# Peptides against a protein of PDB entry 2N1D: the designs that were tried, part 161

Target 1, 169 residues: chain A of PDB entry 2N1D
Amino acid sequence: EVKVKIPEELKPWLVDDWDLITRQKQLFYLPAKKNVDSILEDYANYKKSRGNTDNKEYAVNEVVAGIKEYFNVMLGTQLLYKFERPQYAEILADHPDAPMSQVYGAPHLLRLFVRIGAMLAYTPLDEKSLALLLNYLHDFLKYLAKNSATLFSASDYEVAPPEYHRKAV

## One batch from the design tools (peptide; made by RFdiffusion4, then SolubleMPNN)

Design b1_p29_1_s4 (from b1_p29_1, 10 letters changed)
Fold by OpenDDE base, seed 5:
Structure b1_p29_1_s4 (fold): chain B 169 residues (1-169), chain A 29 residues (1-29)
Amino acid sequence: as target 1 above (169 residues)
Amino acid sequence: SEEEKKNKELLETVRKTLESIKELLEKLE
């Protein structure tokens, strides 16, 4: 398995996210006030503002595009806790043509990086290509850590209504 | 240039990764 290092600043949040949903039976408010698309766009703009060359900007854009597509593919099948499945079904019904990167936010995006290591182990990537990808993924994770105070908040979650609990059984 | 070469490599890496993931998911369905 390929190891993707999660910044120490974000590890406690993963625990809080898990606790809010699985133990406290809360749901992340959807659609997200700041969705994955917006987060990735902010990251790209941040890198641009750092004085990167056009070539470096191109690389960042490709990474952002890759993360977005990877998130959209993985969200429904790999990133949700069991308690979140009815909510996801409702989102699909209400927004059948919307990519999940426009609906979900930072907590679910962070979950992607917990799962990506195992998936990368089954890819035909050579050592050099894998190292390059990992460098950019870690750079993005550092960005999330730096902005964690604004990206991750328990106030973005709410107690699920009684009727939802009946669907989640 | 070397930078262009790296960007091309990154692009190919992303594409291969995404394609592999899609294929894996399709096999599980």
Scores: peptide ipSAE 0.030, ipTM 0.544, DockQ to the pose 0.634
Fold by OpenDDE base, seed 3:
Structure b1_p29_1_s4 (fold): chain B 169 residues (1-169), chain A 29 residues (1-29)
Amino acid sequence: as target 1 above (169 residues)
Amino acid sequence: SEEEKKNKELLETVRKTLESIKELLEKLE
C-alpha cells in the first residue's frame, strides 16, 4: 500500500483519541466547535498568506476541495469506531443531506490520513501523480501538527450517557 | 508553464482519486 507519513507529534493524539472512545466510552462533541470545513479554510488562508503565486493558490484550493470531499465520502463507512456508530446514525437521521465535514472535527479528519494510504492503492494513479498528491497531503499534515494544541483536545469529548450505552451494545 | 502543468495534474489526480473511491464504496453498499 501507499505510505502516508503521519507527523510524530500527532501519533500520540491518535492513541488518545482511540482511548477516549474505546476505553473511556466517550464521544466527540457534535457538531464540532471547529469543523473540518473550518480547518481546511484556515489552512487555505494560511497558505495564501505566505505569499504564494496565483498558480499555487489554485493548487491549494483544489487540495482543500479534494480533502473535503474525500472526508465526506469516507467518514461514515471507514473512519468511525464501533462505539461511535449510534452517534453517526443519529446525525444522519436528523440531517441526511448535511456534509459530515460540517459536523465532525480535527480528530476524525486526522483519522482520514491513517486510512488514506490503503485507499490510494485502489486508485488508478501513476507514480508522478501519486507523488504530487502525497506532497500536498504531507504539507497539510504538517499544518495540523503545527496547530495541534488548538485542534486536538480531550475536552472536546464527553462521557456517553447511559441511554447511549444501551444503543451501542 | 511548469506551474500551470502541475496545477492541472493535481486537479486531475484529485478528481480521479475521488471518483475511484466513491465508485468502490457505492458498490459495497
Scores: peptide ipSAE 0.030, ipTM 0.542, DockQ to the pose 0.642
Fold by OpenDDE base, seed 1:
Structure b1_p29_1_s4 (fold): chain B 169 residues (1-169), chain A 29 residues (1-29)
Amino acid sequence: as target 1 above (169 residues)
Amino acid sequence: SEEEKKNKELLETVRKTLESIKELLEKLE
């Protein structure tokens, strides 16, 4: 299995995220005020502002596009806790043509990086290519860590109503 | 099963996107 290292600064948030939903029976507010698309766009712009060459900028854009694609494919089947599944079903009904990267936000995006390592093991990447990809992924994770104060907040969650609890059994 | 289809789709997506990134990274090396 390929190990994607999560920054130590973000590990406590993963625990809090799990606790908010699984133990406290809260739901992340959807659609997200700051969705995955905007986070990735901000990252790309951040990298561009650092004075990177055209080639480096192009590489970042491709990595961002890849992350977005992974997220949109994996969200519904790999990134949700059981308690969140009724909410996801409602989102699909209300937004049938919207990619989930336009609906969900930073917490769910971070969950992707917890799961992506196992998926990378199924790819024919050689050692050098894998190392390079991991460097880009880790760079993005560092960006999330640097902006964690604005991206991750318990105030983005709310207590699920009793009607929802009946759906989630 | 539907679950198997979704898993297969996921794997194919991961493979295709990572291969694209791989090719790009190789050009930049």
Scores: peptide ipSAE 0.037, ipTM 0.590, DockQ to the pose 0.139
Fold by OpenDDE base, seed 4:
Structure b1_p29_1_s4 (fold): chain B 169 residues (1-169), chain A 29 residues (1-29)
Amino acid sequence: as target 1 above (169 residues)
Amino acid sequence: SEEEKKNKELLETVRKTLESIKELLEKLE
């Protein structure tokens, strides 16, 4: 298995996210006020503003596109807690053509990086390619950590209604 | 099974995404 290091600043949030959903029976407010698409766009703009070369700017765009696609594929099957399943089903029914990167936000995006290490073990990436990918993934995670105060908040969650609890068996 | 099929499709999609990133990064070295 490949280890993807989560910044220490973000580890407490993963615990809080889990607690809000599983113990406090809350749900992340959907659609997100700041969705995954906007977060990735902000990151790309941030990197472009740092005086990168044209080639580096192009690379950032492709990495962002890759993360977005990866998130959209993984969200429904790999990133949700059991309690979130009815909410996801409702989103699919109401917005069948919308990518989940336009619906979900930072907490679910962060969950992606908890799972990615195991997925990388199944890819045919050689050592050199894997190292390059990891560098970009860690760079993005550092960006999330630097902006954690604005991206992660318990106020983005709300108590699930009573009828929801009956569906979340 | 149906679930097994979905998992295989998911894995292939992840691989294709990562391969695209790989190819791009190699060109920039």
Scores: peptide ipSAE 0.078, ipTM 0.646, DockQ to the pose 0.061

Design b1_p29_2_s1 (from b1_p29_2, 11 letters changed)
Fold by OpenDDE base, seed 4:
Structure b1_p29_2_s1 (fold): chain B 169 residues (1-169), chain A 29 residues (1-29)
Amino acid sequence: as target 1 above (169 residues)
Amino acid sequence: EEEKKENEELLKTLKETLERIKKLLEEQR
């Protein structure tokens, strides 16, 4: 297993996210006010504004594209709690052709980085490339931590309606 | 099984993504 370090600033949020969904029976508001696509775009623009070389900027774009692809593949099968499954089914029915990166937001994106390490173990990658990839992933996580006040909020969750509870049983 | 098919797709996507990133990261050196 490859270890992806989550910044200490974001670890409490993972607990709060879990509590809101599993214990308090709330749902993240969908479609997200700020979706994964937007977050990744902001990060890419942030990196470009730092005066990096053209090669570094191009690499950032591809890393962003990679994270997006990872998220879209893993969201439905790896990143949802049991209570969120009926909501996901409804989203698929209402938006069958939309990628989940356009629907979900920061909390679910953060969950990806909890699981991505195990997935990297299934894909052969040389030591040097793996180290560089991890550096980019950690850099992105640091960006999320710096912007955590605007990206992560309990106010983005809502109490599930009574009819939803019947579906979630 | 549908679950097995989903896992296969995940691994395929992961491999392709990492190969692209690997190429770009190596070119930065």
Scores: peptide ipSAE 0.034, ipTM 0.608, DockQ to the pose 0.064
Fold by OpenDDE base, seed 5:
Structure b1_p29_2_s1 (fold): chain B 169 residues (1-169), chain A 29 residues (1-29)
Amino acid sequence: as target 1 above (169 residues)
Amino acid sequence: EEEKKENEELLKTLKETLERIKKLLEEQR
């Protein structure tokens, strides 16, 4: 198994996210006010503003593209709690061709990094390439941690209506 | 059965994505 270390600052958010949905029966407001695409774009711009070389800038763009692709592939099958399934179904019905990176936000993006390590274990990447990728992923996670106050908030969740509870059963 | 097929497709997609990233990163080294 490939180990992706989650910053200590973000671990409480994972717990809160789980609690809000599974115990408090709340849902993340969709479409997200700040979606995954926007977060990744902000990160890319942040990295570019720090005077990176052309090659490093290119690498950041590719990593961002990769994260986006991973998210879009894994969201529906790997990143949702059971209680969120009806909401996801509604999103698919309303936006059948929209990538989920345009719908979901920071909490679900963070969940990706909890699961991605196990998926990377199946990769044909050599040790050096894997280490390089992990460095970029950890760098992005550090960015999320630095901006956690603006990216993660319980106010982005809302109590699911009774009608939803009926669908979730 | 359906779950197995879905997982296989997911893994295939992720593997292809990783290979693309690997290639691009190698070119930048």
Scores: peptide ipSAE 0.028, ipTM 0.591, DockQ to the pose 0.119
Fold by OpenDDE base, seed 2:
Order: sequence, then structure tokens, then C-alpha cells
Structure b1_p29_2_s1 (fold): chain B 169 residues (1-169), chain A 29 residues (1-29)
Amino acid sequence: as target 1 above (169 residues)
Amino acid sequence: EEEKKENEELLKTLKETLERIKKLLEEQR
């Protein structure tokens, strides 16, 4: 298994996220005010503004594209808690052609990095390439940590209505 | 059966994504 380390300052958020959904029966407000696409774009622009070479810029773009694709593929089957499934079904019905990276936000994106390590283990990458990829992933996570005050907030969640509880059995 | 097909497609997508990333990361060496 490939180990992706989550920054310590983000670990409490993962617990809060889980608690809000599973224990407090709240839902993240969708569509997200700041979606995954926007977060990744901001990161890419941030990296480019730091004076990277052309090659490094291309690498960042591919990492961003990879994260986005991973997110879009894994969101529905791997990243949702049971309580969130009816909400996801509603999103699919209302926005059938929209990538989930345009709908969901930072909390669900962070959940990806809890699962991505195991998925990377199933794909062939040489040791050096894997190390470089991990460096970029950790760099992105560090970016999330630096911007955590604006990206992660309990105020982005709301109590699910009673009718939702009936279909979330 | 449907679940198996979905899992296979997931793995295929992830592998293809990683191959693209790998190519560009190798250029950084």
C-alpha cells in the first residue's frame, strides 16, 4: 500500500466532516460554493506564480488533471458516506452531464487522499516516479492545509430535512 | 456483474491517468 500522509492540521477536519454527516445527519451544501475544479485551478495558478519552469508547470497541470480525474471516478463509489447517497443520486438526476468536480468541494476532495494511496498500489509506477508523484500530492495537501480556514467550515453543512432521512435508510 | 464492470472501468481510468502523470514526471528527472 502506498502511504499518503495527511497534514496534521487537516486530520481534525476529517473527523469533523465524518461527525457532521454520520452523527449529526447533516449534508454538505451542493453545489459547492467553491468546487474541486476551482480549488485545483487555484493550486495550479499558485504553483505557476512561484516561478516554476515549463516542465514543472506541465507536471503540475498533469497532477491537477490526475487528481480531478481520480476524484470524478471515485466520488460516487468510494468517497461518500452512506447518508450522502440520496443526495448524490439527486445530483446525478439534476446534473447528469456535470463532472462531480464541478459540484463537490474541499471536504470530499480531502476524502480522496484518504483512499488514493490504496488505489495507487494497483497501478504500475517505478519507485522514482511514485516518489515524485507523492511529493506533488503532499505539496497539494500542504496547500489545502494553508488554506484550510477558507476551504473547510461546518457552516457549509446543513441539517438534512425529515424527508431526506426516510430515503437515507 | 454490474458492480464488477464498474470496478474494472474504475481501475482502467486510474491506470490511464497515472500513465500520463508518469510520463511528465519522468521528464522532471
Scores: peptide ipSAE 0.028, ipTM 0.586, DockQ to the pose 0.091
Fold by OpenDDE base, seed 3:
Structure b1_p29_2_s1 (fold): chain B 169 residues (1-169), chain A 29 residues (1-29)
Amino acid sequence: as target 1 above (169 residues)
Amino acid sequence: EEEKKENEELLKTLKETLERIKKLLEEQR
């Protein structure tokens, strides 16, 4: 398995996220106030504002596009806890044509990076290419960590209603 | 078995995506 290092400041959030959903039976409010698309856009703009070269800006855009695609592919089948499945079904019914990157937010995006390492293990990459990709992924994760105060909050979750509990059994 | 099939399809998609990203990143090296 390819190891993707999660910043230490974000590791506690992964635990809190899991606890909110699985133990406290809460749900992340959807659609997200700040969705994955907006987070990635902010990151791209942040990188561009740093005075990067044209080539570096282009590379950032491609990485952003890649992360978005991975998220949209993996969200429904790989990134959700069991308790979140009914909510996901409702989202699909209400927004059948919307990519999940427009619905979900930072917590689910962070979950992607917990799982992406295993996915990379199934795709042979030369060491140089893998290192380059990992550098970009880690750079993005560092950005998430820097903005964690605004991106990750328990107030974005709410207690699921009793009728939801019956669906989630 | 159904879960395995779904996972296999997902992996194929991810592999294709990764290969595209790899190519793009290599062009920026």
Scores: peptide ipSAE 0.034, ipTM 0.595, DockQ to the pose 0.119

Design b1_p29_2_s2 (from b1_p29_2, 13 letters changed)
Fold by OpenDDE base, seed 2:
Structure b1_p29_2_s2 (fold): chain B 169 residues (1-169), chain A 29 residues (1-29)
Amino acid sequence: as target 1 above (169 residues)
Amino acid sequence: DEEKKKNEELLKTWKTLLEKIKELLEKLA
């Protein structure tokens, strides 16, 4: 398995996220106040503001596009805890044509990077391509870590109503 | 240009990765 290093600042959040959902039976408020699309846009703008060349800008855009697509493909089947399934079904019913990157936020985006290492193991990438991808993934994760105080908060979760519990069991 | 080459390689990498992920999801779903 290819190892994607999660910044130490974000590891505790992964535990908190899991605890909020699975143990405390809370749900992340949807649609997210700051969705994945906006997070990726902010990242891209951040990179562009640092005086990058045109070629560097192109690379950033491709990374953003790739992460977005990866998220949209993976969210429904791979990134949700069992307790979140009814919520996801409701989102699909209410917003059938909306990409999940417009609905979900930072916590679910971070879960993506926990899984990507395993996915890379099944992808026939040469050493150079893998190194390049990993560099950008780590760069993005570093950005998330720097902005963790804004992006990750338990206040973005809410206790699921009793009716939801009946659907989730 | 080396930077251009890297960008092209990155694009190819993403495309390859996404295709494989889709294939895996099809099998796992």
Scores: peptide ipSAE 0.109, ipTM 0.668, DockQ to the pose 0.606
Fold by OpenDDE base, seed 3:
Structure b1_p29_2_s2 (fold): chain B 169 residues (1-169), chain A 29 residues (1-29)
Amino acid sequence: as target 1 above (169 residues)
Amino acid sequence: DEEKKKNEELLKTWKTLLEKIKELLEKLA
């Protein structure tokens, strides 16, 4: 399996996220105040503002596009805890044409990077291509870590109502 | 140029990954 290194600052958040949902029976408030699209846009703008060359800017755009597509493909089937399934169904019913990158936020985006290592193991990637991708992914994760105070907060979660618990059995 | 080559490799990597993910999801469905 390919190892994607999660910054140490973000590892505790993954535990907190799991605890909030699975143990405390809370839900991330949707639609997110800051969705995945916005996070990726901010990252791209951040990279561009640092005086990157045209080639570097192009690469950043491709990374952003790739992460977005990867998230939208994986969210519904791979990134949700069982308790979150009814919420996802409601979102699909209310917003059938909206990509999930416009609905969900940083916590679910971070979960994506926990899964990507296993997915990469199933792909026939040459060593150079794999190294390149990993470098960009780690760069993005570093950005998330730097902005973790504004992106990750338990206050973005709320206790699920009793009627929701009946749906989530 | 080296940077152009890297970008091409990145695109190839993403394409391969996404296609494989779609295949896996289909198999699991």
Scores: peptide ipSAE 0.074, ipTM 0.624, DockQ to the pose 0.624
Fold by OpenDDE base, seed 4:
Structure b1_p29_2_s2 (fold): chain B 169 residues (1-169), chain A 29 residues (1-29)
Amino acid sequence: as target 1 above (169 residues)
Amino acid sequence: DEEKKKNEELLKTWKTLLEKIKELLEKLA
């Protein structure tokens, strides 16, 4: 297994996210007020504003594109808690062609990085390629940690209605 | 250009990872 280090600032949020949904039976408000696409765009702009060369800008764009695609592939099958499944089904029914990166937000994006370590164990990457990928993933996680106060909030969750509970059993 | 080579390597890494993830998901379905 490849270890992806989650910043200490974000570890408490992962616990809170799990608690809000699994124990308190709340749901993240969808569509997200700030979706994954916008978070990645802000990250790209942040990196580009720091005086990067043309080549560095290209690298940032590839990282953003990769994370976005990775999220869209993994969200439905790997990133949702059981209680969130009915909500996901409704989203698919209402928006069958919309990428999930336009619907979900920061909490679900963070879950992606909890799972990637195990997935990398099944991916035949050489040491050099793996190191490069990890460096960019950690750089992005550092950005999330720096902006955690604006990206992660319990106020983005709401109590699920009674009719939802019947669907989630 | 060293930086250009790094970018090409990054692109290759992402493509490899994403393809393998898709393959794994198909097997689990």
Scores: peptide ipSAE 0.068, ipTM 0.612, DockQ to the pose 0.647
Fold by OpenDDE base, seed 1:
Structure b1_p29_2_s2 (fold): chain B 169 residues (1-169), chain A 29 residues (1-29)
Amino acid sequence: as target 1 above (169 residues)
Amino acid sequence: DEEKKKNEELLKTWKTLLEKIKELLEKLA
């Protein structure tokens, strides 16, 4: 198993996210005010403003593109709690052609990194390639941690209406 | 250029990972 370390600053949020949805029966407001696409764009701009060379800029773009695609593939089948399934169905019906990275936000993006370690275990990567990928993943997670106060908030959730609760149980 | 080589390796790594994930998800569908 490949270990992807989640920053200590973000671990409490994973618990809060789970609690808001599973215990308090709340839903993350969709479409997100700050979607995954915008978060990744901000990260890329942040890295580019740090005096990167042309080659380093290329690497950042590839990391952003990879995370985006990874999220869009994984969201519907791997990242949602049971209570979120009806909401996801509504999103698909209303926006069938929209990538989920344009709909969902930071909480669901963070869930992606909880799963990636297991996925990497089944991927044939040499040690150097794996180390390089892990370095960039950890760098991105550090960015999320630094901006956690603005990216993760319980105010982005709302109590699900009674009619939704009946569909989810 | 070592940095260029690293970028190429990163691209290959992402492609390998994404293809494997898609394969696994297809099997679970």
Scores: peptide ipSAE 0.138, ipTM 0.688, DockQ to the pose 0.621

Design b1_p29_2_s3 (from b1_p29_2, 10 letters changed)
Fold by OpenDDE base, seed 4:
Structure b1_p29_2_s3 (fold): chain B 169 residues (1-169), chain A 29 residues (1-29)
Amino acid sequence: as target 1 above (169 residues)
Amino acid sequence: DKEEEENKELLKTWKELLERLKKLLEEQE
């Protein structure tokens, strides 16, 4: 298995996220006030503001596009806790053509990086390609950690109503 | 230059990863 290191600043949040949903029976408010598309756009702009060359700007755009597509593919089947599945079904019913990167936010995006290590183990990548990808993923994770105070908050969650509990297994 | 070659390698890596991920998810359904 490939190890993707999560910044220490974000590890406690993963526990809080799990606790809010699984133990406290809360749901992340959807659609997110700041969705994955917006977070990735801010990251790209941040990297561009650092005085990067045109070639580096291209690389950032590819990273953003890749993470976005990766998230949209993985969200429904790999990133949700069981308690969140009825909420996801409602989103699909109301907005069947909307990418999930336009609906969900930072907490679910962070979950993606918890799963990626196992997924990379099933992908036949050479060592050079894998190292390059990991470097960019870690750079993005550092950005999330730097902005964690604004991206991750328990106030973005709300108690699920009683009728929702009947839908959740 | 070096940066251009790295960008090409990054693009290739993403494409390979995403294709494999999509295939894995389809197989699980």
Scores: peptide ipSAE 0.074, ipTM 0.627, DockQ to the pose 0.641
Fold by OpenDDE base, seed 3:
Formats: sequence, C-alpha cells, structure tokens
Structure b1_p29_2_s3 (fold): chain B 169 residues (1-169), chain A 29 residues (1-29)
Amino acid sequence: as target 1 above (169 residues)
Amino acid sequence: DKEEEENKELLKTWKELLERLKKLLEEQE
C-alpha cells in the first residue's frame, strides 16, 4: 500500500471533523467560505511567490489541477460520511453543474489525502513517478498544516436541524 | 533537462491515476 503521511498537526483535526459530523450530528456550512478552488489557488500563488523556476511552477500547476480533479471525482462517493449524504443531495439538486471544489472546503479536502494512498495502489505506477507525486502531495499537506489555524475551525460547523435528521435516518 | 523529464513523468502519473479512478467509479455504479 502507498503511504501518504499526514502531518501530525492535522491528525487531531481529522478526529475532530469525524466527531463533529458523526457524534455531534453537525454539518459543515455549505457553500464553504473558503472552497477547495480558493485553497489550491492560494497554494499555487504561494509557491510562485517563493521564487520557483519555470519548470517547478509548471509542476505546481499540474499538481493543483490534479488535486482539484481528483477531489471532484472522489467527493460524492468516497469522502462523505453517511450523515452528510442528504446535504450532498441538496447541493446537487440546487447546483447540478457546479464542481464540488467550489462548494466544499478544507476539511473535505483533507479527507482526500487520507484515501489517496489506497487509491494510488490500484494503479501500476513506477517507483520514480510515485515518488515524485508523493513529494508534491506532502508539500501541499505541509502548506495545509502551516495554515491550519485559518483553514480548520469547528465554528464552520453547525448543528443539523430536526428535519435533516429525518432525512439522514 | 532533468526538471522537464520530471514534469512529464508527473503528468503521466496523474493521467494514469485519474483514468483508473474513473474506471473504478463506473464499475461501482
């Protein structure tokens, strides 16, 4: 199995996220105040401002594009807890043509990296290609950890209303 | 250049991953 290392700073958040949704029956506020598209854009701009070479800048853009596409493909089927399914259905009904990277935010993006390792194992990737990809993924995760105070907050969640509980049964 | 080759390899990796993921999604439906 391919191992994607999650920064220690973000591991507690994954637990809190799970607890807020599954145990406390809360929902992440949608649409996100800072969506996945914005987070990826900020990362790309951050990398460019650090004086990267032209080739490195190209690589960053490809990584950003790949993460975005991967997120949009995986969100609905792989990244949601059972309690979040009705909310997702409502989002699809109201915004059928909107990519989920414009709706969801940092917590759901982080969940992607928990699952990506197992998904990468399904592809016959050569060692060099895999190592290169992992290096960029870890670099992005370090960026998330550095900005965790602004990206991850329990205040972005709210208690689901009673009518929602009926849908989630 | 080495960097150019690495970028090409990265692009190839992403393409392979995404194609596989899409295929798996279709099979699960």
Scores: peptide ipSAE 0.061, ipTM 0.615, DockQ to the pose 0.633
Fold by OpenDDE base, seed 5:
Structure b1_p29_2_s3 (fold): chain B 169 residues (1-169), chain A 29 residues (1-29)
Amino acid sequence: as target 1 above (169 residues)
Amino acid sequence: DKEEEENKELLKTWKELLERLKKLLEEQE
């Protein structure tokens, strides 16, 4: 398994996210006030503002595109807790052509990085390519940690209504 | 150009990863 280190600042949030949904039976409000697309765009702009060369800017764009596609592929089958499945089904019904990166937000994006380490083990990457990818992933995670106060909040969750509980059983 | 080479490697890495992930998801269904 390839180890992707989650910043210490974000580890407590992963626990809170799990608790809010699994124990407190809450749901993240959808569509997200700040969706994955917006977060990635802000990151790209942040990196560009740091005085990067054109080549480095290209690399950032590729990382953003890759994370977005990775998220859209993995969200429905790999990143949701059982309690969130009815909500996801409703989203698909209401927005069948919308990518999930336009619907979901920071908490679900962070879950992606919890899973990626194990998935990388199934991909035949050379040492140099793997190191490069990990460097960019960690750089993005550091960005999330730096902006965690605005990206992660329990106020973005709400108690699921009784009607939802019937669907989730 | 070192930066150009790094970009090529990054692109290759993403393509390989995404293709493998898609296949894994299909196989698990």
Scores: peptide ipSAE 0.048, ipTM 0.602, DockQ to the pose 0.615
Fold by OpenDDE base, seed 1:
Order: structure tokens, then sequence, then C-alpha cells
Structure b1_p29_2_s3 (fold): chain B 169 residues (1-169), chain A 29 residues (1-29)
């Protein structure tokens, strides 16, 4: 298995996120106030403001695009807890043409990086290529950690209504 | 240019990863 290091600042949040959903039976408010698209856009702009070369700028854009696509593919089947399934079904019904990167936010995006290590194990990559990819992924994770105060908050969750509990079983 | 070559390698790796991941997910459906 490929090791993707999650910043220490974000590890407690992963526990809180799990607790809010699984134990406290809360749901992340959707559509997100700050969706995945906006987070990735902010990251790209941040990198561009650092005076990167044209090649570095292009690489960042491709990484952002890749993360977005990866998120959109993985969310529905790989990133949701069982309790979140009814909410996802409702989102699909209400927003059938919207990519999930425009609906979900930072907590679900972070879950992607928890899973990516195992998924990378299925992809035969040479050591150099893997190291390069990991460097960019870690760079993005560091960005999330630096902005964690504005991206991750328990106030973005709310207690699911009683009728939802019946649907979630 | 070493930086340019690294970027090309990254992009190739990333695209290959996404394609393989999509195939794996389709097989799980």
Amino acid sequence: as target 1 above (169 residues)
Amino acid sequence: DKEEEENKELLKTWKELLERLKKLLEEQE
C-alpha cells in the first residue's frame, strides 16, 4: 500500500467528521457553502501567486483538474458513510446534472486522500513517478491544513431529522 | 530542462491513474 501522509493538523478532524456522522447522526449541510470546485480554484490561484513558472502553473492546473475528476468519480461509491446514502440520493434527484464537486465540500474532499493510498496500489507506477505524484498531493494537503480553520467546522453539520433516520436504517 | 521533464512525467502518471481508477470502479458496479 502506498502511504499518503495526512497532516497532523487534519487527523483530529477526520475523527470528528466520522463522529459527527456515525455517532451523532448529523449530516454535512448541502450544497456546501464552499464546495470542492472553489477549494481547488483557491489552491490553484494560491500557487500561481507564488510566482511559479509556466510549466509549474500548467502542472498545478492539471493536478487540480485531476483531483476534481477523481473526487466526482469516487464520492458516491467510496467516500460516503452509510448514514449519508439517503442524502446523496436526494442530491442526485435535486441536482441531476451537477458534478458532486459543486455540491460537497472540504470534509468529503479530505476523505478522498484517506482512500487514495490504497487506490494507488492498484496502479503500477515506477518509484520516481509515484514520488512526484505524492509530492503534489502532499503539497495540496498542506494547503488544506494551513486553511483548516476556514475549511473544517462542526457548525457545517446539522442533526438529521427523524424522518431521515428511518430512511437511513 | 529537468523541471519540464518532471512535469510531463507527472501528467502522464496522473492521467494513467485516473483511467485505471475509473475502470476499477466500473467493474464494481
Scores: peptide ipSAE 0.056, ipTM 0.606, DockQ to the pose 0.649

